# Peptides against a protein of PDB entry 2QAS, part 33

Target 1, 120 residues: chain A of PDB entry 2QAS
Amino acid sequence: PPEDLMQYEAMAQDALRGVVKAALKKAAAPGGLPEPHHLYITFKTKAAGVSGPQDLLSKYPDEMTIVLQHQYWDLAPGETFFSVTLKFGGQPKRLSVPYAALTRFYDPSVQFALQFSAPE

## One batch from the design tools (peptide; made by RFdiffusion4, then SolubleMPNN)

Design b2_p14_3_s3 (from b2_p14_3, 7 letters changed)
Fold by OpenDDE base, seed 3:
Structure b2_p14_3_s3 (fold): chain B 120 residues (1-120), chain A 14 residues (1-14)
Amino acid sequence: as target 1 above (120 residues)
Amino acid sequence: PVNNLFPAQEFPPP
């Protein structure tokens, strides 16, 4: 088949990452997510731009999943990455994750799922 | 999956 110089598949993937960004913006709005919606977000911990507690990220060298339901604070969905405060071992920790680092997005309440390819 | 999260994140359903 002819070579795709437009890279349409990559463009489509970027558009789908926009769905995650939009969902997080809804979660950050006053009142949070409408119940029973909640989010499971999986990302590559070594991807460029990922920031968080060194000890935590060291324990998960490949991928890590976080859950946004009930106990999450100061969710800030930016244009290229989002940041959020979660509790680990009873201690609040700040995580910053670029949308490009995502590998999975899931909302169990309506069984909506997205999978993404992220560089190793 | 929750199995990698269980020992780490605290998210009890209050």
Scores: peptide ipSAE 0.059, ipTM 0.651, DockQ to the pose 0.099
Fold by OpenDDE base, seed 4:
Structure b2_p14_3_s3 (fold): chain B 120 residues (1-120), chain A 14 residues (1-14)
Amino acid sequence: as target 1 above (120 residues)
Amino acid sequence: PVNNLFPAQEFPPP
């Protein structure tokens, strides 16, 4: 097959990451996501830019999945990363995740799924 | 894991 010097696949992946960003912005808007929509987000915990409690991240050396439904606070979807407060073991923890670290995005309500390549 | 739908945080109540 011919060599793709344009790297179209990477461009397509980045475009799809934009869908996640847009979805999170809708989730952060007043009123939150329209029911029954909710989001499952999986990301590489050791990817550059990922930050959160060390003890928490240590439990997930490869990837971690979080769900945004009902109980999430201060969701802040930026241009390159999003941050959110979730409860782990009853304790609120702040996570910051670059969109580039994502490996999966899923909305069970409509079975919409996206998969991404992320840094190892 | 492939198709991991198990969230890390406590399951959110309604």
Scores: peptide ipSAE 0.177, ipTM 0.719, DockQ to the pose 0.112
Fold by OpenDDE base, seed 2:
Structure b2_p14_3_s3 (fold): chain B 120 residues (1-120), chain A 14 residues (1-14)
Amino acid sequence: as target 1 above (120 residues)
Amino acid sequence: PVNNLFPAQEFPPP
């Protein structure tokens, strides 16, 4: 097939990453996500811009999935990354994840799933 | 399916 100089696939992925951002913004709004919506977010833990507890990230050297349902705090979806506080082993931990680091987004309530190519 | 759901992240019911 002819070479795609427009890089449409990359543009499409960027647009779809925008869906994740928008979903997180809804989650962060007053009242949170409308029931029963909740979010599974998978990301490359070693991707540029990913920040979090060393012990946690070390435990998951490749990718990690976080679930935004019931127990999450201070969700802050920025324009290029989001941050959120989750509990691991009873301890609150802050994660900061660029949207570019995402590999999967899933809302089980409606079985909506997205997959992304993330940096290695 | 989720590597850290119950083993790591606290995920109690509402």
Scores: peptide ipSAE 0.071, ipTM 0.663, DockQ to the pose 0.085
Fold by OpenDDE base, seed 1:
Structure b2_p14_3_s3 (fold): chain B 120 residues (1-120), chain A 14 residues (1-14)
Amino acid sequence: as target 1 above (120 residues)
Amino acid sequence: PVNNLFPAQEFPPP
C-alpha cells in the first residue's frame, strides 16, 4: 500500500483527542456539564506526564478509569493535559493526565465513545 | 465498558 507521509490517521486521532479536551473545558466552565452528561476517562497510568498519588498509580500499573460526575473538584483542562481533584479512600487527591495518555473516553448519557492508542 | 473506579474513587451521588 502507498505510504502516507501526511500521517492522516495520526492527525485524525489528535483531532479526536481534541474532542476530549473540548468536553473537559465545557465541564470546567462555571455551569459544569449539562445534566445528565458525565465522563468516563481511561488513561495509561505509566504514560509520560501522568501524576497523582503514588500508591494509587502503583495499584493501577496499566490503566485507570476516572469518572467526572458530581464528586470532582478544580477541574483544570490545559492545552496538553488536564488536572482534577478526586477522592480516593476518602482523601482528596490531585490527578494530572496528559491527553496523549488517554485510551478511552465515554459519555454514557448519550453513548458517545472514543478510543485511542497511547504509548505503553 | 471496563470500569476500575471502585474501590479507588469515591463516587457517591449528590
Scores: peptide ipSAE 0.057, ipTM 0.656, DockQ to the pose 0.108

Design b2_p14_3_s4 (from b2_p14_3, 7 letters changed)
Fold by OpenDDE base, seed 2:
Structure b2_p14_3_s4 (fold): chain B 120 residues (1-120), chain A 14 residues (1-14)
Amino acid sequence: as target 1 above (120 residues)
Amino acid sequence: PVNNLFPALEFPAP
């Protein structure tokens, strides 16, 4: 196929990352997500900008999937990354994840899914 | 896997 110097696919991916950001903003709003919506978010743990407890991230050297349903706290969806507190092994952990680190977004309630290529 | 679905449980990612 001809070379795409415009990099439309990358632009489209970035636009779709915006969907994730928007969804997270809805999740962070008062009252949270409208039931039964909930979010499964997969990201590359070694991607630039990913931050969290070293012990936790070390357990997942490639990817990890978090679920935003019921038990999540202080969800803060910024413009380039979001942060959230989740429980792992019963202990609250704070994660900060750039949208660029995402590899999958899924809302089972409506079977809406997005896939992304994330840099290591 | 979904690592925070439940405090002591880990499930395969959908």
Scores: peptide ipSAE 0.050, ipTM 0.642, DockQ to the pose 0.189
Fold by OpenDDE base, seed 3:
Structure b2_p14_3_s4 (fold): chain B 120 residues (1-120), chain A 14 residues (1-14)
Amino acid sequence: as target 1 above (120 residues)
Amino acid sequence: PVNNLFPALEFPAP
């Protein structure tokens, strides 16, 4: 097959990552997500740009899933990454995750799912 | 939830 010098697949992936960013911006708006919408977000913990408590990230060297439903605070969806405060073991912890680190996005309420390839 | 961490969830998530 001919060489794709345009890198269309990469462009398509970037566009889909934009859907996640847009969804998080809606979640961060006053009033949060419209019920019953809620988000399951999976990401590679060792991906470049991922930051958070070292003790937490070291426990999960591959990937982890966070749920944005009811209990999440100070969600800040930036242009290249989002940050959010969640409770782990009863303690609030801040995570910062680049959209490029995502591997899965799912909203069970409407069965909307996206899967991404992330750097190893 | 007390612990918002699901390291072994399958896709799609439950």
Scores: peptide ipSAE 0.042, ipTM 0.619, DockQ to the pose 0.460
Fold by OpenDDE base, seed 1:
Structure b2_p14_3_s4 (fold): chain B 120 residues (1-120), chain A 14 residues (1-14)
Amino acid sequence: as target 1 above (120 residues)
Amino acid sequence: PVNNLFPALEFPAP
């Protein structure tokens, strides 16, 4: 087959990262996600731009999954990354995750799943 | 099962 110089597959994957951004923006809006929707978000903890507690990131040297359902605060979905406050061990921790660091996105309520390749 | 989908799972504590 002819070579795809447009790299359409890469464009499509990049567009799919936009789905995560859009979903998070819905989650950040007043009222949050419509129940029973909730989000499992997996990302590479050592990817460029990832920020969070050192102890937490050290516990997950490759990747970790966070769940946004009932207990999350100050969700701020930016254009290139999102930040959110979650409690770990009873302590609120701030995480900042670039969309480029994502490897998985899943909404169990409708079994909607996306997978991405992320640089390490 | 969901637990097999993600290698590392962390749920926010109440």
Scores: peptide ipSAE 0.027, ipTM 0.589, DockQ to the pose 0.115
Fold by OpenDDE base, seed 5:
Formats: structure tokens, C-alpha cells, sequence
Structure b2_p14_3_s4 (fold): chain B 120 residues (1-120), chain A 14 residues (1-14)
């Protein structure tokens, strides 16, 4: 088949990443997510731009999944990445994750799921 | 794997 010089598939993927960004902005708004909505976010821990405690990231060399429901603080959804404070083992940890590092997004309350191809 | 679950909902894996 003809070569797609427009790279439409990549553009479509980026558009879908916009859904995640929008959802996180809703979660960051006063009052948080409307119950029972909550988010499962999976990302490649070694992807460029991922930042967090070294010991934490070392425990998950490939991918890790975080849940945004009841215990999350200072959620800051930026244009290219979001940052959030979560408790791991009872200790608050700050994570910074580029949207490009995401591989899965899921909201169990409505069974809405998205999958993405992320760079190494 | 998930590691930041709220205690009351520790096993709600998708």
C-alpha cells in the first residue's frame, strides 16, 4: 500500500493522549473526580522524561500502574506531562510522567480504556 | 503492578 507521509496513526494516538490530559485536568479541579470515577494509569518507567524517587522506579524496571482515586495530592496536569503526589508504603512520593510514556489508561467506573504505544 | 491503593480498596486491579 502507499506510504503514509502524513503519519495519521501517530496523530490519532496523540489526539487520544489528549483525552488522558483532559481527564487529569478534571481530576485536578476543585472537588476532584466525580465519584465513582477513578483512573488507572500505566506507563513505561524508563521512558524519557519520567521522574521520581530512584528506589521506587527501580522496583518497576519496565512498567508501573498508579491509581488516582482517594489518596492523591497536588495533581498538576501540564501540556506535555503531569505530576502527582501519591503514597507508596505509606510515604508520599512525587512522580512526573510525560503523556508520551503512557501505555494504558482505564476508568473502571465506566469501563473506559485506552492503549498507547510508548517509546522505550 | 499497582502500589498506591487506598487501604479500604487495596485490591481493585483492572
Amino acid sequence: as target 1 above (120 residues)
Amino acid sequence: PVNNLFPALEFPAP
Scores: peptide ipSAE 0.072, ipTM 0.650, DockQ to the pose 0.161

Design b2_p14_4_s1 (from b2_p14_4, 5 letters changed)
Fold by OpenDDE base, seed 2:
Structure b2_p14_4_s1 (fold): chain B 120 residues (1-120), chain A 14 residues (1-14)
Amino acid sequence: as target 1 above (120 residues)
Amino acid sequence: APPVFPPEPANDVF
Protein backbone atom coordinates (compact mmCIF):
# COMPACT_ATOMS: atom_id res chain seq x y z
CA PRO B 1 0.00 0.00 0.00
CA PRO B 2 1.06 3.60 -0.50
CA GLU B 3 3.17 5.27 2.16
CA ASP B 4 1.26 7.45 4.60
CA LEU B 5 3.51 10.43 5.14
CA MET B 6 0.85 12.11 7.26
CA GLN B 7 0.93 9.26 9.79
CA TYR B 8 -2.81 9.41 10.26
CA GLU B 9 -2.98 6.27 12.36
CA ALA B 10 -0.56 7.72 14.88
CA MET B 11 -2.60 10.91 15.00
CA ALA B 12 -5.75 8.92 15.63
CA GLN B 13 -4.05 6.92 18.36
CA ASP B 14 -2.94 10.11 20.06
CA ALA B 15 -6.44 11.51 19.87
CA LEU B 16 -7.81 8.38 21.48
CA ARG B 17 -5.17 8.54 24.19
CA GLY B 18 -6.72 11.92 24.88
CA VAL B 19 -9.93 10.14 25.80
CA VAL B 20 -8.09 8.24 28.49
CA LYS B 21 -6.53 11.42 29.79
CA ALA B 22 -9.90 13.13 29.90
CA ALA B 23 -11.47 10.17 31.67
CA LEU B 24 -8.73 10.17 34.27
CA LYS B 25 -9.22 13.87 34.83
CA LYS B 26 -12.86 13.17 35.54
CA ALA B 27 -11.81 10.41 37.91
CA ALA B 28 -9.48 12.79 39.71
CA ALA B 29 -12.18 15.40 40.26
CA PRO B 30 -13.84 15.73 43.68
CA GLY B 31 -16.10 12.80 44.30
CA GLY B 32 -14.38 10.66 41.70
CA LEU B 33 -16.08 9.02 38.77
CA PRO B 34 -19.85 9.04 38.60
CA GLU B 35 -21.00 5.62 39.64
CA PRO B 36 -20.98 3.01 38.29
CA HIS B 37 -18.16 4.11 36.00
CA HIS B 38 -14.73 2.65 36.70
CA LEU B 39 -11.61 2.18 34.65
CA TYR B 40 -9.44 -0.77 33.70
CA ILE B 41 -6.11 0.42 32.34
CA THR B 42 -3.50 -1.86 30.79
CA PHE B 43 0.01 -0.73 30.00
CA LYS B 44 3.42 -2.00 29.01
CA THR B 45 5.48 -2.08 32.18
CA LYS B 46 8.76 -1.69 30.33
CA ALA B 47 7.67 1.29 28.26
CA ALA B 48 9.68 4.47 28.58
CA GLY B 49 8.59 6.58 31.51
CA VAL B 50 6.77 3.87 33.44
CA SER B 51 7.83 3.94 37.07
CA GLY B 52 6.88 2.20 40.26
CA PRO B 53 8.17 -0.31 42.78
CA GLN B 54 10.80 -2.56 41.25
CA ASP B 55 9.38 -5.73 42.72
CA LEU B 56 5.91 -4.93 41.42
CA LEU B 57 7.06 -4.14 37.91
CA SER B 58 9.28 -7.21 37.89
CA LYS B 59 6.23 -9.31 38.68
CA TYR B 60 4.60 -8.04 35.49
CA PRO B 61 7.40 -8.03 32.90
CA ASP B 62 5.16 -7.37 29.89
CA GLU B 63 1.81 -5.80 30.73
CA MET B 64 -0.09 -4.91 33.84
CA THR B 65 -3.72 -3.99 34.33
CA ILE B 66 -4.92 -1.72 37.10
CA VAL B 67 -8.46 -0.86 38.06
CA LEU B 68 -9.59 2.51 39.30
CA GLN B 69 -12.83 1.89 41.12
CA HIS B 70 -13.16 1.67 44.88
CA GLN B 71 -9.60 2.06 46.06
CA TYR B 72 -7.41 4.62 44.38
CA TRP B 73 -5.75 7.67 45.89
CA ASP B 74 -4.00 10.83 44.77
CA LEU B 75 -4.79 10.32 41.12
CA ALA B 76 -2.81 12.93 39.26
CA PRO B 77 -3.50 12.98 35.53
CA GLY B 78 -0.88 15.15 33.90
CA GLU B 79 -0.54 16.05 30.27
CA THR B 80 1.81 13.23 29.32
CA PHE B 81 1.43 10.77 32.18
CA PHE B 82 -0.70 10.01 35.19
CA SER B 83 0.26 8.83 38.63
CA VAL B 84 -1.88 7.06 41.18
CA THR B 85 -1.65 5.26 44.49
CA LEU B 86 -3.18 1.80 44.60
CA LYS B 87 -3.08 -1.11 46.99
CA PHE B 88 -1.42 -4.37 46.06
CA GLY B 89 -1.95 -7.10 48.60
CA GLY B 90 -2.97 -4.45 51.05
CA GLN B 91 0.15 -2.38 50.50
CA PRO B 92 -0.14 1.10 48.99
CA LYS B 93 2.15 1.71 46.05
CA ARG B 94 2.61 4.61 43.66
CA LEU B 95 2.64 4.13 39.90
CA SER B 96 3.47 6.61 37.17
CA VAL B 97 2.33 5.70 33.67
CA PRO B 98 2.75 7.68 30.46
CA TYR B 99 -0.31 7.66 28.27
CA ALA B 100 1.97 6.42 25.50
CA ALA B 101 2.50 3.20 27.46
CA LEU B 102 -1.17 2.26 27.40
CA THR B 103 -2.38 -0.74 25.46
CA ARG B 104 -5.95 -1.01 26.72
CA PHE B 105 -8.65 1.08 28.33
CA TYR B 106 -12.00 -0.25 29.45
CA ASP B 107 -15.01 0.97 31.38
CA PRO B 108 -17.15 -2.09 32.14
CA SER B 109 -20.11 -0.01 33.25
CA VAL B 110 -20.85 1.00 29.67
CA GLN B 111 -18.61 -1.52 27.92
CA PHE B 112 -16.46 1.20 26.42
CA ALA B 113 -13.11 -0.11 25.19
CA LEU B 114 -10.04 1.29 23.49
CA GLN B 115 -6.89 -0.45 22.31
CA PHE B 116 -3.53 1.13 21.61
CA SER B 117 -0.14 0.30 20.21
CA ALA B 118 2.55 1.06 22.75
CA PRO B 119 6.29 1.32 22.21
CA GLU B 120 8.67 -0.43 24.54
CA ALA A 1 -3.65 -19.16 29.51
CA PRO A 2 -5.52 -17.05 26.97
CA PRO A 3 -6.20 -13.43 27.87
CA VAL A 4 -9.50 -12.64 29.53
CA PHE A 5 -11.71 -9.62 29.14
CA PRO A 6 -11.76 -7.57 31.18
CA PRO A 7 -8.16 -8.23 32.16
CA GLU A 8 -7.38 -9.28 35.70
CA PRO A 9 -6.43 -6.22 37.70
CA ALA A 10 -3.18 -6.32 39.60
CA ASN A 11 -4.34 -4.07 42.40
CA ASP A 12 -6.84 -4.67 45.15
CA VAL A 13 -10.37 -3.86 44.07
CA PHE A 14 -11.87 -3.89 47.54
Scores: peptide ipSAE 0.622, ipTM 0.877, DockQ to the pose 0.450
Fold by OpenDDE base, seed 3:
Structure b2_p14_4_s1 (fold): chain B 120 residues (1-120), chain A 14 residues (1-14)
Amino acid sequence: as target 1 above (120 residues)
Amino acid sequence: APPVFPPEPANDVF
């Protein structure tokens, strides 16, 4: 098959990452997400720019999934990454995740799903 | 077997 020198697949994935960013910006707006919308976000924990508690990241050496529904605080969706405070075993912890590290996005309320390729 | 979807979240949900 002919070689794609334009890298259209990568372009498309980057565009779709914008959906996650936009969704998080809606979640961070006053009033939060409109019920019953909630977000499952999966990312590579060893991807460049991922930051969080070492003990937590060590528990998930490949991928981690977080859910933004009932308990999340100080959601800050930037242009290249987002940060959020979540509770793990009752303990609040801060995570910072570049959009480039994402591998999956899902909103069960409307069964909307996205999948992304991230560096191994 | 295929993984459960959605994946189990790491954080406390409730």
Scores: peptide ipSAE 0.619, ipTM 0.877, DockQ to the pose 0.522
Fold by OpenDDE base, seed 1:
Structure b2_p14_4_s1 (fold): chain B 120 residues (1-120), chain A 14 residues (1-14)
Amino acid sequence: as target 1 above (120 residues)
Amino acid sequence: APPVFPPEPANDVF
């Protein structure tokens, strides 16, 4: 087949990462997500820019999933990464995750799912 | 074991 010099698939994937950013911005706005929407976000823990507690990241050497539903605080969706405070075993911890590190996004309320290729 | 969907979250849900 002819070579795609425009790299449309890569552009499409980048645009889809924008969906996650937009969804998080909605979640961070006053009032939060409209019920019953909630978000499952999976990311590569060793990707560039990912930061969080050493013990937590060590427990998940490849990737981990977080859920933004009932217990999340100070969600800050920036232009290139988002940060959020979650509880792990009752302990509040701050995570910072670049959108480029994402591998999956899912909203069970409407069964909306996205998958991404992230750096190994 | 086959992967579960949605993925099991690491953080406390409730």
Scores: peptide ipSAE 0.618, ipTM 0.875, DockQ to the pose 0.475
Fold by OpenDDE base, seed 5:
Structure b2_p14_4_s1 (fold): chain B 120 residues (1-120), chain A 14 residues (1-14)
Amino acid sequence: as target 1 above (120 residues)
Amino acid sequence: APPVFPPEPANDVF
């Protein structure tokens, strides 16, 4: 088959990552997400740019899923990554996740799901 | 068997 020198599949995936970024920006706006919307986000913990507590990331050597619903603080959706404060075992911790590290996005309220190819 | 969906969240939900 012909060789795709345009890398269309990668472009398409990047465009879809924009949906996640836009959703997070809505979540970060005053008032937060409109109920009952909430976001399940799965990402590769060893992907470039992922940062957080070492002990936490060590518990999830491959992928980790977080949910933004009832308890999330200081959500900051940047252009290439987002950061957020969540509680783990009652302790608040800050995570920074590049959009490129995402593998899944899901909003159960409307059963909207996306899957992505993340760096290994 | 495929994993349960949605995945189990790592953070405290409530």
Scores: peptide ipSAE 0.616, ipTM 0.874, DockQ to the pose 0.486

Design b2_p14_4_s2 (from b2_p14_4, 5 letters changed)
Fold by OpenDDE base, seed 1:
Structure b2_p14_4_s2 (fold): chain B 120 residues (1-120), chain A 14 residues (1-14)
Amino acid sequence: as target 1 above (120 residues)
Amino acid sequence: APPVFPPPPANDVF
């Protein structure tokens, strides 16, 4: 088969990362996500640009999943990464995650799922 | 293939 010199699949996957960014921007807007929508986000904890508490990242050496539903604060979806405050065992922690670090996105309310290849 | 069920979240849900 002909070689894809345009790398369309990579382009498409990058565009789909934009879906996550857009969804997070909706979540961060006044009023938050329209119920019952909520977001499960999985990312590589060792990917470049990932920032968070050392103890937490040590507990999840490869990937971790967070959920934005009932308990999240100060969601800030930037252009290249998002940051959010979540509670872990009752303790608030700040995470900063580049969109490039994402491996999975899921909204159970409508069973919408995306899967990405992230840097190892 | 995309996941059918979300993996367990690390943060407190409720």
Scores: peptide ipSAE 0.616, ipTM 0.871, DockQ to the pose 0.646
Fold by OpenDDE base, seed 5:
Structure b2_p14_4_s2 (fold): chain B 120 residues (1-120), chain A 14 residues (1-14)
Amino acid sequence: as target 1 above (120 residues)
Amino acid sequence: APPVFPPPPANDVF
């Protein structure tokens, strides 16, 4: 097949990452997500820019999935990454995840799913 | 293809 010098697929992926960013911004807005919407987010834990407790990230050496539903705090969706406080075993922990590190996004309420290629 | 059902979340749901 002919070479795609425009890299359309990559551009499309970036655009779709924007969907996640927009969804998180809605989640962070006053009132939070409209019920019953909630977000499952999977990301590569070793991707550049991922930050969080060492013990937690060590437990998930490849990918980790988090859910933003009932228990999330201080969700801050920036332009290149988002940060959020979640509880793990009852302990609050802060995560910072670049959108580029995402591999999956899912909202079960409407069965909306996205899949992304991310650096290994 | 995107998953039909999400994998178990690492964080506490409730």
Scores: peptide ipSAE 0.618, ipTM 0.873, DockQ to the pose 0.654
Fold by OpenDDE base, seed 4:
Structure b2_p14_4_s2 (fold): chain B 120 residues (1-120), chain A 14 residues (1-14)
Amino acid sequence: as target 1 above (120 residues)
Amino acid sequence: APPVFPPPPANDVF
């Protein structure tokens, strides 16, 4: 079979990661997401560029899922990564996650789901 | 295909 030298699958994957970035930018805008929209984001905790409290990341050695719904602060969706402050056991902590580290994106309100391949 | 329902979140929801 012929080789895909254009890497179309990777380009399509990157385009879909753009959906996550766009959704997070909407969430970060004044007023936040329109109700009842909220976001479940799953990512590889050991992927390059992921940063956060060591104790937290150690608790989730493979993947971690976070939800952006009621309790999130200072959401900053950059061009290659996003950062956000969340509470874990009542303690506020800052996470920084590259879009390339994502494995799942889900909005339960409309059952919109995306799945990605991420580096380990 | 992605699961119909997401796994439990690590952060405090409320």
Scores: peptide ipSAE 0.622, ipTM 0.873, DockQ to the pose 0.656
Fold by OpenDDE base, seed 3:
Structure b2_p14_4_s2 (fold): chain B 120 residues (1-120), chain A 14 residues (1-14)
Amino acid sequence: as target 1 above (120 residues)
Amino acid sequence: APPVFPPPPANDVF
């Protein structure tokens, strides 16, 4: 079959990453997510642009999953990345994650799932 | 294919 020089799959992946961005914007709006919606987000910890406590990221050399449900603060969904404050072992920590670093998105309440290819 | 169950979250849920 002909080689895809348009990189349509990558385009589709980026479009789907937009779903995550949109969902996070809903979560960041006044009132937060409508119950019982909550978000599980998995990302490559070593991807370019990922920022957070070194001690935390070192525990997850490949991927880590965070959940936005009961304990999250100052969620800021930007156009290329989102940042959020979460608690780890009772300690609040800030994470900044580019949408390009995402590998999975899941909302258990409606069993909506997305999977993405992310750089090593 | 997307997993049936979400992986364990790293942050404190409750």
Scores: peptide ipSAE 0.621, ipTM 0.874, DockQ to the pose 0.662

Design b2_p14_4_s3 (from b2_p14_4, 5 letters changed)
Fold by OpenDDE base, seed 5:
Structure b2_p14_4_s3 (fold): chain B 120 residues (1-120), chain A 14 residues (1-14)
Amino acid sequence: as target 1 above (120 residues)
Amino acid sequence: MPPVFPPEPANDVE
């Protein structure tokens, strides 16, 4: 078939990433997410722009999943990435994740799921 | 065998 010089598939994926950004902005608003909504977010730990404790990222060399439900603080959803403080083994740690690094998004309360193609 | 979804989170849930 003919080449897609417009790269529509990439545009569509970027639009869907906007859903995650919007959801995180709702989560960051006063009062947090409306119960029982909570977010499972999976991302490539080696993707450009991913930042966090070296020991934590080394433990998950390929992908890592986090959940935003009860224990999360200082959620800051920016335009290209979000940052959040979570507890790992009782220790609070800060993560910074570009939306482009995401591979999965899921809200089990309504069984809403999204999958993305992230850079290797 | 494919992993169960949703995948288990790395952080403390509760």
Scores: peptide ipSAE 0.566, ipTM 0.852, DockQ to the pose 0.472
Fold by OpenDDE base, seed 4:
Structure b2_p14_4_s3 (fold): chain B 120 residues (1-120), chain A 14 residues (1-14)
Amino acid sequence: as target 1 above (120 residues)
Amino acid sequence: MPPVFPPEPANDVE
């Protein structure tokens, strides 16, 4: 088959990652997400740029899923990564996750799902 | 066991 020198699949992946970024920006806006929307985000914990508590990341050596619904604070969706404060066992922790590290995005309220390829 | 979706979140939800 002919070679894709345009790398369209990668372009499509980047475009879809843009959906996640846009959704997070909506979540970070005053008033938060419109009910009943909420977000499940899965990412590779060892991907470049991922930052968080060492003990927590060690507990999830491959992937971790977080949910942004009721208990999240200081969501900061940047252009290349987002950061957010969540509670784990009652303890607040700060996570920083590049969009490139994402593997899944899901909004159960409307069953909207996206899947991405991320480095192993 | 059948696959669970969505995946169980690591953080506290409530």
Scores: peptide ipSAE 0.570, ipTM 0.853, DockQ to the pose 0.449
Fold by OpenDDE base, seed 1:
Parts: sequence; C-alpha cells; structure tokens
Structure b2_p14_4_s3 (fold): chain B 120 residues (1-120), chain A 14 residues (1-14)
Amino acid sequence: as target 1 above (120 residues)
Amino acid sequence: MPPVFPPEPANDVE
C-alpha cells in the first residue's frame, strides 16, 4: 500500500486529544460541566510528564482511571497537560496528566467514548 | 470475563 507521508492517523488522534482538552476547559469554566455530563479519563501512569503522589502512582503501575463528576477541585486544563485535585480514600491529592498520556475518554451521560494509543 | 466499561475510577466519586 502507498505510504502515508502526511501521517493522517496521527493528525486525527491529535485532533481527538483536543476534544478531551476542550471538554476539560468546559469543566473548568464557571458553573462546570452541564448536568448530567461527567468525564472518565484513563491514562498511562508512567508516561512522560505524569506526576502525582508516589503512593497512588505505585498502586497503579500501568494505567488508572479518574472520574470528574462531583468530587474534583482546582481543575486546570493547560495546553499540553491538565492538573486536578481529587480525593482518594478521603485524602486530597494533586495529579498532573499530559494529554499525550491518555488512553481513554468517556462521558456516560451521552455514551461518548474515545480511545488513544499512548506511548509505553 | 469481558472487561467492564467505563473502567473503575480510582478517586472517590461521592
């Protein structure tokens, strides 16, 4: 087959990662996400740029999923990564996740799902 | 067993 020198697949995946960024920016805006929208985000915990408490990341050596619905604070969606404070076993912890580390995105309210290939 | 989606969230939901 002819070789795709434009790398359209990579472009498409990058565009889809942009959907996650846009969704998080909506979630971070005043008023948050419109009910009943909420976000499940899965990412590779050992991907470059991922940071968080050692105990938490050690518990999830491959990937972990977080949900942004009722219990999240100080969501800061940057251009290349987002950071957010969540509670784990009642303890607030800060996570910083590059969009490039994502493997799944899901909004159950409308059954919208995206899957990505993250660097391993 | 087939995987369940969405995956189990790590953080406290409510």
Scores: peptide ipSAE 0.570, ipTM 0.853, DockQ to the pose 0.475
Fold by OpenDDE base, seed 3:
Structure b2_p14_4_s3 (fold): chain B 120 residues (1-120), chain A 14 residues (1-14)
Amino acid sequence: as target 1 above (120 residues)
Amino acid sequence: MPPVFPPEPANDVE
């Protein structure tokens, strides 16, 4: 097959990453997500721009999944990355994740799922 | 064993 020099697949993936950004912006709006919607977000912990507690990231050397439903605070969905405070073993921790680091997005309430290719 | 979906979340859920 001919070579795709336009990199359409990458363009499509970036467009779909916009869905995650939009969903997070809705989650960050007053009132939060409309029940029963909640979000499972999986990302590469070693991807460029990912920031968080060293002990936590060390526990998940490849991928990590977080859930935004009941226990999340100060969700800040920026244009290139989002940050959020979550509890791990009762301890609040701040995470910053670029949308480019995402590998999965899922909302069980309506069984909506997305998969992304992220650099390893 | 086939993987469980959705993946197990790292943070406290409730």
Scores: peptide ipSAE 0.571, ipTM 0.855, DockQ to the pose 0.463

Design b2_p14_4_s4 (from b2_p14_4, 4 letters changed)
Fold by OpenDDE base, seed 1:
Structure b2_p14_4_s4 (fold): chain B 120 residues (1-120), chain A 14 residues (1-14)
Amino acid sequence: as target 1 above (120 residues)
Amino acid sequence: APPVEPPEPANDVE
């Protein structure tokens, strides 16, 4: 098959990652997400740019999923990554995740799902 | 059909 020198698939994937960014920006706006929308975000914990508590990341050596529904604070969706404070076992922890590290996005309220190939 | 079950989240949900 012919080589795709335009790398359309990658461009399409990046565009889809933009959906996650946009969704998070909506979530970060005053009032948060419109109910019953909530977001499940899965990402590679060892991907470049991922930052978080050592203990937490060690517990999830490959990937982990977080949910933004009721318990999330200071959600800051930047252009290349987002950061958010979540509670784990009652303890608040800050995570910073590049959109490029995402492997899955899901909003069960409307069964909207996206899957991505993230760096190893 | 029932909705697809999401993966288990690491953080506290409620």
Scores: peptide ipSAE 0.602, ipTM 0.867, DockQ to the pose 0.577
Fold by OpenDDE base, seed 4:
Structure b2_p14_4_s4 (fold): chain B 120 residues (1-120), chain A 14 residues (1-14)
Amino acid sequence: as target 1 above (120 residues)
Amino acid sequence: APPVEPPEPANDVE
């Protein structure tokens, strides 16, 4: 079959990752997300650029899912990655995740879901 | 239809 030298599939993936970035920017704005919206984000913990506590990342060697609803602080959605403070076992910890590391995005309030191909 | 069950999060949820 003919080669796709334009790499349209990659462009589409990039566009969809933009939806996640935009959603996180809404979540970071004053007042947070409009209820009942909340976000479940899944990512590859070993992907380049992922940063967080060693013990936490060791517990989730492949993928990890975090939820942004009630307990999250200092959400900072940048252009290539976002960082956020969450509690794990009662202890606050900071995570930094590149959008390229995401494998799933889900908002159960409206059953909106996206899936992505992420690096290993 | 019933809502799809979200994946189990690693962080604490209020």
Scores: peptide ipSAE 0.603, ipTM 0.867, DockQ to the pose 0.538
Fold by OpenDDE base, seed 5:
Structure b2_p14_4_s4 (fold): chain B 120 residues (1-120), chain A 14 residues (1-14)
Amino acid sequence: as target 1 above (120 residues)
Amino acid sequence: APPVEPPEPANDVE
């Protein structure tokens, strides 16, 4: 097939990353997500800009999934990355994840799913 | 139909 020199698929992916950002901004708003909406976010732990506890990230050398439902705090959705405090084994940890690191977004409440290509 | 099971999260859910 002919080459897509416009890279439309990449453009579409970037646009869809905007959906994740918007969803997180909704989640960060007062009152949080409207029940029963909750977000499963999967990302490449070794992607540039990913930051968090070394022991945690080392446990997930490739991908890691977090859920924003009941136990999340100080969600800060920036323009290029979001940060959030989650509990892991009862211990609060702060994660910072660029949207570009995402590989999957899922809201089971409405079965809305997005998949992304993230840099290896 | 029941919803598709999501991937296992690393963080505490409840």
Scores: peptide ipSAE 0.601, ipTM 0.867, DockQ to the pose 0.576
Fold by OpenDDE base, seed 3:
Structure b2_p14_4_s4 (fold): chain B 120 residues (1-120), chain A 14 residues (1-14)
Amino acid sequence: as target 1 above (120 residues)
Amino acid sequence: APPVEPPEPANDVE
């Protein structure tokens, strides 16, 4: 097949990353997500811009999945990355994740799933 | 068809 010099697939993926950003902005609004919606977010822990506790990131050298449902605080969805405070083993920790680092987004309540190609 | 199970999260769920 002919070569796609426009790179339409990459454009489509970038557009879909916007869905995650929009969903997080809804989650950050007063009152949080409308029940029973909750978000599973998977990302490459070694991707550029990912920030968090060293011990935690070391435990997940490739990918890590977080869930935003009951135990999350100070969700701040920026234009290029989002940050959030979650509990790990009872201890609150802050994570900062660029949207470009995402590999999967999933909302079990409506079985809505997205997959992305993150830099290796 | 049963719902697709999500991956195991790293953080405390509840």
Scores: peptide ipSAE 0.605, ipTM 0.870, DockQ to the pose 0.589

